Peptides against a protein of PDB entry 4GMN. Designs and how they scored, part 18

Target 1, 375 residues: chain A of PDB entry 4GMN
Amino acid sequence: RYANITLLALVTLASIGTDFQETLVKGNQGSRESPISAADEEWNGFDDADGDAMDVDQKSSSGEDQEEDYEEIDVKEDDEDDDDDSITSEMQADMERVVGADGTDDGDLEDLPTLRELIQTAVPQLIRLSNLPIDSDESLTIQSHALSALNNISWTISCLEFANGENANIHNAWYPTAKKIWRKTILPILEADSADLKLATQVTSLAWAVARVLHGETPTDGNPHRKFISLYHSSKQQAGGNSNSIEEPEDPFQGLGVKCIGVVGSLAHDPAPIEVNREVGVFLVTLLRQSNNVPPAEIVEALNQLFDIYGDEELACDKEVFWKDGFLKHLEEFLPKMRTLTKGIDKRTQPELRTRADEALLNLGRFVQYKKKHA

## One batch from the design tools (peptide; made by RFdiffusion4, then SolubleMPNN)

Design b1_p9_4_s2 (from b1_p9_4, 5 letters changed)
Fold by OpenDDE base, seed 4:
Structure b1_p9_4_s2 (fold): chain B 375 residues (1-375), chain A 9 residues (1-9)
Amino acid sequence: as target 1 above (375 residues)
Amino acid sequence: FPLLPPPTV
């Protein structure tokens, strides 16, 4: 009796998450004539639009050479070895203390009572239910439904624009909860090293939804990017060996490989540690180099992640990883392969995959040209 | 941006 009520509640929460997503999509369609498919944003580069060349007419004011003999005051730089190592540890500990207070001022959601109840009341219960000891088929079913509900809620929130301070109240309410989902649900399931590909697909989908909001601020404890890279490789080995093929999802973008790429790409965004960024960037570039055996959808996702990670030249990862590890050369060498791959996709049988591959090919050409100008 | 995977039904 209690199990059936719990399952009905979990199915209802998963439905509410979906209905909320549909409502957000319909609401956004009412304000913008086309749904900006998150895929339809062509990477335009940095718009050099503010090349208002102010023709500052340098009026040559011939100011006379007054040779003022400035005596070189040999200021001995006393190398005060400022032990600056102390401030970074306290600031990190204070950030951890502010995050560790059970009174996180969840962003003001007074005007969003349904979303508030989803984040503050439902999600903590779903986290608890996803962490039940698996001792029965009933507990496994409860975990799967709790993960499904968390996935739908997290995906719905990850559809919101948070750039430029948009939806900041939702972002601020979600951010601590997203970190809690990561630490309490995602990491424990990844550490359990289960051979269950269904569970791995559910947790990886949830991890991607969470990482699409947290990006490089996703907790790096236990190197989760390496766990997802390992899961990527393990999933490829299992698909080749067992005639019990879990039916490849009809949608090529729902594959565990695509989800692993989406997670690790999102984890590698600024302000991710440079070594995390490097390991992910090398993984993604290696997929492009080995593209003969990689599904086209995974190549599309790997390209999009590379554009998003390395699109900004002001980020430390541009200099320390992209240029230092010679990624431009690998992207240039991949251009003719991407053209062949994209042309090999049948527009009639796989129209979406072909469209997204045509876009990724266009963006790859633009990105390579951009990086060559900013070299 | 990747197309959001449809919510798991």
Scores: peptide ipSAE 0.023, ipTM 0.677, DockQ to the pose 0.546
Fold by OpenDDE base, seed 2:
Structure b1_p9_4_s2 (fold): chain B 375 residues (1-375), chain A 9 residues (1-9)
Amino acid sequence: as target 1 above (375 residues)
Amino acid sequence: FPLLPPPTV
């Protein structure tokens, strides 16, 4: 009886986290063409202060207007009462404030009561539940649901803009809680060295969401980047041996390999220790060199992470890692391979993977040109 | 190019 109530509450908190994410996604699509996941953020290039905007000759190939006569399929709206698990009017009001806020309100979370209760009341309980002793299938189920709820809440918050002091009130409330999730949930599970790939996938997804906000300020205690790199390699060894691998998620970007890359990339951002940055950068560049045996989604994620980490020439990692370790040469040598890889993705069967690979290829071209100009 | 050493098992 108590277990079922706890599970229902955890499922409800996980739903609230998802529904809040989906609506932030829908709301932000109206104002910024920017993809809402950091994995989706198109690196727009560097603003060359010198107005030589390379005229990308968009030769609009005027493809002939084939008027395909779309037969108006009179889809009878069967009023299926989709019990649209409707975002509460309070959640909607909080989301409208987050999407509509000019980042100038130094306002307390007093104006965001639902988000406040999620961060201050729910998350501390979820951390407690995720860190219970596993002594039964019931306790394992509770941990999994607590991790799912923490994941969804953390992902939702990680989709908010925090650059230039935007959403500073939310950032300031979340930041200590995110560090607590890292230290009390993520690290203990990673240290337990479980062979459970489901648990590893859940904790790695949560770690990515948390690291997308904390970046290089993520606690480096115990070298967690090495744990995720080890997990990446271990996951590849298991997939090659057992045909009973967890069905690769239909979404290639939900794979454990992509999640490991996203975590370690996020951990390597400034102000991460240069040694951490170097180990991650070498890992990512090594994936590109071995790209013939790497899933395309992991290559896309590894490229995006490399652009974000090494996009700023003022950062210590640019001089001490990117230039010193000769990363530009590896990126340049990878360009023709990326073109072949991207062209090999079928637009009909994997449209999203193809779009993200086309973007990452474009960004790779721009990034290599930029770095050559600033050499 | 320093390859990351294979994860010590």
Scores: peptide ipSAE 0.032, ipTM 0.544, DockQ to the pose 0.035
Fold by OpenDDE base, seed 1:
Structure b1_p9_4_s2 (fold): chain B 375 residues (1-375), chain A 9 residues (1-9)
Amino acid sequence: as target 1 above (375 residues)
Amino acid sequence: FPLLPPPTV
């Protein structure tokens, strides 16, 4: 009886975390009169101060107007208002405030009561439940659901903009809790060295969500970047051996390899120790060099992480790692391989992977040009 | 329950 109530509560908290993310996405779409697709957010690591327009010679091929008369099929969209009763009016009101409020610098969430209760009341209980001794299948189920709820809440918060002091109240409230998730939930599971790839995938997803907010301020206790790099390599060895492969996630970006790259990339941001940044940067550049044996989604993620880590020339990692270890040469040598890889992705069967690969290829070209100008 | 995808940035 208590187990079923705990399980139901954990499922409900995981759903609330999902519905909250969907509400954030819908709210942010309502404020943008132009859908700049997430694919149109070019890597902005360079100020466009010098408008050397590369004249791409648009050879006007005059193709003849064939007026094909498309019959207007009046598909009455029956607006089945599926009143998705999952989104509480309180959650919606909190999200409308998050999208619209000048963030006060005080970590006070007085105006965000639902988010406050998630962070201050729910998350500490989820951390406790994720740390219970595993003595039964019931305890393992409780841990898995607690990790799922922590993942969904942490991802939702990591979707908020925190640049330039935006949402500073939420950031300041989340930051100590995120560090607690890291130290109390993530590190102990990573140290237990379990052969459970499902648990490893759950904890790595949670670690990525947490690290997307904490970046280089993520606790360095026990060198977690090396544990995630080790997990990356171990996951590749297990996939090759047993025909009872965990069904590769239908989404190529949900793979454990992508998640490991996302975690270690996020951990390598300033103010991370330069040795941590170097070990991660060398790992990422090594994936590009070995790209013939690396899934395309992992290459896309590794490129994006390299752009984010090394986009700012004022950072110590630019001089001490990027230039010193000769990363530009490896990126330049990878450009023709990336063009081939991207062109090899079928737009019909993998449209998202192709779009993100086309973007990452564009950004790689720009990044190489930027770094050559600033050499 | 599907784990939330990493947001497509």
Scores: peptide ipSAE 0.017, ipTM 0.692, DockQ to the pose 0.188
Fold by OpenDDE base, seed 5:
Structure b1_p9_4_s2 (fold): chain B 375 residues (1-375), chain A 9 residues (1-9)
Amino acid sequence: as target 1 above (375 residues)
Amino acid sequence: FPLLPPPTV
């Protein structure tokens, strides 16, 4: 009885976390319809003029008029809009305030009561439940659901803009809680070194969501970047051996490999220790060098992480790692491989993967040109 | 913009 009530509450908290994310995505799409004035930088197309006039004439005639009377099959779209309006009017009002609020510097969430209760009341209980001794299948199930709820809440908060002091009140309220999730939930699970790939995938997803907000300010205790790099390599060894392991997710971006790359990339941002940045940067560049044996989604994520880590020339990691370790040469040598990889992705069968690969290829070309100009 | 991986349900 108590276990079932706890599980229902955890499923409900995980759902609320998803519904908030969807509302934030919808709200942020509505705000992006502000016409970014296409600055008309006329990329002068190359003038290749050659005008050869081949005339080919052919005339042929025949016009058979087959009027196939297509019977209009009145497909009643039963729009069962099961608008399960699970979003309370209070949750919607909180999300509208988050999208519209000029950043109040006070870490007080007085005006965001639902988000306040999620951070201050729910998350501390989820951390407690994720840390229960595993002594039964019921305790494993409770841990899994607590991790899912923490993941969904952490992802939702990681969708907020925190650059330039935006949402500073939410950032200030979340920041100590995110560090507590890291130290109390993520690190203990990573230290237990369980062969459970499902648990490893859940904790890595949560770690990525948390690290997307904390970046290089993520606690470095016990070198967690090395644990995620080790987990990446271990996951590749297991996938090759047992045909009965967890079905690879249909979404190529949900793979444990992508999640490991996302975590370690986020951990390597300024103000991360230069040694942490170097180890991560070398790992990411090594994936590009070994790209023939790496899933395309992991290459896309590794490129995006490299751009975000090394995009600013004023950061210590630019001089101390990017230039010292010769990363530019590896990116230049990878450019033709990335073109081949991207062209090999079928737009019809994998449209998202192709779109993200085309974007990453474009950004790689721009990034290489940028770094060559600033050499 | 990298689409956030959908929350693991």
Scores: peptide ipSAE 0.024, ipTM 0.684, DockQ to the pose 0.631

Design b1_p9_4_s3 (from b1_p9_4, 6 letters changed)
Fold by OpenDDE base, seed 2:
Structure b1_p9_4_s3 (fold): chain B 375 residues (1-375), chain A 9 residues (1-9)
Amino acid sequence: as target 1 above (375 residues)
Amino acid sequence: FPLLPPPLI
């Protein structure tokens, strides 16, 4: 009886976290022409303050309007008002405030009561539930649901803009809680060295969501980047041996390999220790060199992480890692391979993977040109 | 080129 109530509460918290994410994505789509998935920051290039905007002549190829007379399939909107009553009016009001918030308010969530209760009341309980002794299938189920709820909440918060001091109130409320999730949930599970790939995938997804907000300020205690690199390699060894038991998620970006890359990339951002940055940068560049044996989604993620980590020439990692370790040469040598890889993705069967690979290829070209200009 | 550190066993 208590177990079923706890499980129902955890499922409800996980749903609230998902519905919150979907509504943030829908709200932000009004301001950006592309669906920003939590991983889809296109590197738009560097605005050189010196006014030599590379006129990328978007030569509008006027493709002739073939008026294909699409017969108006009168899909009767059966208004099945499935009142998906999942979004409370209070949660919707918090969403409208987050999408419209001029980020000038000092760290108080007084105006965001639902988000406040999620961060201050729910998350501390989820951390407790994720860290229970596993002594039964029931306790394992509770842990999995607590991790799912933490994941969804953390992903949702990681979709908020925090650059330039935007959403500073939410950032300031979340930041200590994110560090608490890292130290009390993520690290203990990673230290337990479980052969459970489901648990590893859940904790790695949560770690990515948390690291997308904390970046290089993520606690470096116990070198967690090495644990995720190890997990990446271990996951590849298991996939090669047992082709029968892990349905690769239908979404190529939900794979454990992508999640490991996303975590370690996020951990390597400034102000990460230069040795952490170097180990991660070498990992990512090695994936590109070995790209013939790496899933395309992992290559896309590894490229995006490399752009984000090394996009700023003023950062210590640019001089001490990027230039010193000769990363530009590896990126330049990878360009023709990326073109071949991207062209090999079927647009009909994997449209999202193809779009993200086309973007990553474009960004790689721009990034290599930028770095050559600033050499 | 530095190789990936061996997987932590």
Scores: peptide ipSAE 0.029, ipTM 0.524, DockQ to the pose 0.037
Fold by OpenDDE base, seed 3:
Structure b1_p9_4_s3 (fold): chain B 375 residues (1-375), chain A 9 residues (1-9)
Amino acid sequence: as target 1 above (375 residues)
Amino acid sequence: FPLLPPPLI
């Protein structure tokens, strides 16, 4: 009873996060397509895989045709309007304010009451639930749902523009909470010696959402970038050895490899320590060098991360890493390989992956030309 | 660095 209510509340919180995201995406059709597709961890509903096939041994008793007049129990469809799938009018009003707010206001979330309650009331409880001792399948289920709800909320917030002081009130409210998610939820799970790739995928998705806001200000305690690089390599070794196909997600951009690249790329942004930036930059450039063994979606993500990390010549990482470690040569040598890779993607079967690869190829050509002019 | 918007289809 209490478990089911907790699960339902976690489901509802995850759905709210998704609905907020969909509405922000529909409203923001004019801004740069951030990789929104990676935020679409639809809460795939409770997979009632416990179809315990009660083998009801149908003992054939040939009992006579009693026409039991099934009184049509007029089940009043209480249209319990499954209002569970609809954004409340208050949530809609908060989203419209967020999308319309051209405000540099360092103000409290007084005008955004739903978002305030999500950040200040819901997220602290979700962090608590994600930290419960795992001693049963019920506690694992609660952790998974708490991670999904944290993921959806964190992704939705990460889709907001925070450049130039936009949404500063939301950023200022979220920033300490995002650091708390990182330290209390993400790091403990990454330090647990778990072979659970589902849990690793969930925590990595959440880590990406959080790191998309915190960037190089993400807590460096325990070298998290190295943990995600290790997870990337471990996931590739496991997929090659056991024909327990964790079904590669139907979306190439939802793969654990892409998520690991997204996390470490985000962690390497200024003001990240130069050695963290270097280790990540070397990892990403190494993927391009080894591209024959790397999924196309991971190459697209690795390129986008490299453009974002090294796109500003005024940053210390441009001189101390990009130029010093000779990254331009590797990017230039990768151009003909990227053209071949992109042309190999069928537009009919993988239209999104082809579009994103065509974009990344075009950006790679421009980025190489840019860096050659600013050498 | 200004990334290009996705190609207008």
Scores: peptide ipSAE 0.040, ipTM 0.707, DockQ to the pose 0.065
Fold by OpenDDE base, seed 1:
Structure b1_p9_4_s3 (fold): chain B 375 residues (1-375), chain A 9 residues (1-9)
Amino acid sequence: as target 1 above (375 residues)
Amino acid sequence: FPLLPPPLI
C-alpha cells in the first residue's frame, strides 16, 4: 500500500516535470499543439540548441481553403477526468508567468506556486527517496522513480534562461536545491560504483540537468568530472563485449556517452578550477582526435561544449588551457574530418543528427576563424 | 563566441 502510493506520487511528479517542459517548449513556439501524454516518458536530456528564437517571420502564403466537410461524431465525454486538468492548468499558468515575467531578484516564488512546491516540498522528498538504502527490488524501483522525477524537474528548470539576470528568482530558489541534489543524490550514487548502467544513465542525466544550471559552481568534492570520464570509458568497454545489445537509445543524443560529455562540459565552465577545465578540455579534444571510433552525436556534443567553455577570451581558461594546450590546432585539424563525418550522416534516416552536425560544423569553422583573429 | 542558430530546414 505505502509503496504503491509512493510509486504513484513519484510517477505523478515525473509527469509534472515533463508537462512543465512541454509547456515551456510550447510557450516558446507560440503554437497550441495538444499535450502528448508524456506521463511515462523520462525526459532524457534537452538538446542544447541555444535557440536564439528565430523570429520566424510568418510570411502568410495564402493557400486556398479546401473546406473538407468532416462529419461531427458526437462522442459523449464522460466527465470523470476533471482533477488532472487542474494541476496542468496551474503548471501552465506558472510557466506562462516564467516566460512572460521580468524576473524579480527575490528568491521568493510567491507568484509561481507550483514551481515553488516542486522546489521546496517535492524535491527534498525525492532526494530522501533517491538516497534510501537499496535492500529490495521495491527500494530500487523507488530510487529509479525518484531519480526520474528529479531528472524531469531539473531538466525543465535547466531550460530556463538565466543569462543577464533573467529568471533570477527561480535561479536563486533552485541553486541551493541543485547543490543538494548533487551532494545528496548524485555523488553517493557515483561513489557506490554500481555496474547498473540504467542507474548510471539516470544519475548522469540528472547530473547534466543540474550541471547546466550550476556550471563551474557545481561542487568539485570527490572530482566528479573524473568519475563521469571514467563512466564514459567504462560504458564503451561494455558495449563492445556483450552481443546482448543494451538497446542503444533510438535517439543518438540520449546515449550515456553524450550525457557524460554534457555533464563534464558543464562542470568545466568558469569558475571551475583550471585543473578541472584542463582535464575536461583534454578529454573533449581527445574525442575529436579519436573521432573515427566515436559516435557522431558525441562529437556534436563535444564540439558544442568546447565552444561554450572556450567561447570567451576574457576567461582564465582561454589563456591557461585553450591557447597553452594548443586546442586551436586540434580543432583546425578536425575541421576536414567533421566535414566528412557530417556528409556521411544520411538526412533521410537521421535528420536531427544531420542538422545538429551541420550546425556544429558551421560553428566549428566560425570558431576556428574567431580564435585565429583573437590569437 | 556567438553560436549560429540551427540551420533553417
Scores: peptide ipSAE 0.041, ipTM 0.712, DockQ to the pose 0.068
Fold by OpenDDE base, seed 5:
Structure b1_p9_4_s3 (fold): chain B 375 residues (1-375), chain A 9 residues (1-9)
Amino acid sequence: as target 1 above (375 residues)
Amino acid sequence: FPLLPPPLI
């Protein structure tokens, strides 16, 4: 009886975390429909090299007009007005305030009561539930639901902009809680050396969401980057050996390999220790060198992480790792492989993967050119 | 370095 109420509350908290994410995505799409006046940076067009007009002959083939009579299928949308409107209105009002708030730096969430109660009341209980002794299938189920709720809340908060002091009040409220999730939930599960790939995937997803906010300020106690690199390699060995259908997630970006790359990439950002940055950078560059045996989604994520980590020349990791360990050569040698990989993705069957691969290929070309100018 | 912003997931 108590467990069913706890499970229902955990499912509800996980739903609330998703609905907040959807509301943030919708709010951020609505703000992008304001035409940022494209500042007239005259992109000096490629010089029109005089390409000779080949006269291609006018073959007039009269194709017959087949009027296909499309029967208008009147799909009655049964508007089942499920009146779940009450929870969405307070959450929407909090999100409208997040998008509109001149950032008061005080870490006070007085104006964001729903988000305040999630961070200050719900998350500390979820951390406790995720740390209960596992003694039954019921305690495993409670842990899994607590991790799912923590994941959704942490992902939602990680979708907020915190650059340049934006949302500083939310950042300041979340930061100590994010460190507590890391130290109390993530690290103990990673130390338990469980062969449970489902639990490993849940904790790795949560670790990525937390590390997307904490970056190089993520606690380095026990070298967690090495544990996620080890988990990456272990997951690849298990997928090759047992025909027990862990259904590969239908979404290629939801794979444990992608999540491991996202975590370790985020952990390697400044101000991470240079040795942590080096170990992660070498891991990511090694994936590119071995790209024939690596899923395309993991290559896309590894490239994005490399660009984010090494995109600033003023950071110590640029000189001490990127240049010193010769990463530019490996990125340049990978360009023709990335072109082949990207062209091999079917736009019809995998449109998202193809779009993200086309973007990563474009950014790789630009990044290599940038680094060559700053050599 | 100006990355193209990742598609908002």
Scores: peptide ipSAE 0.038, ipTM 0.723, DockQ to the pose 0.110

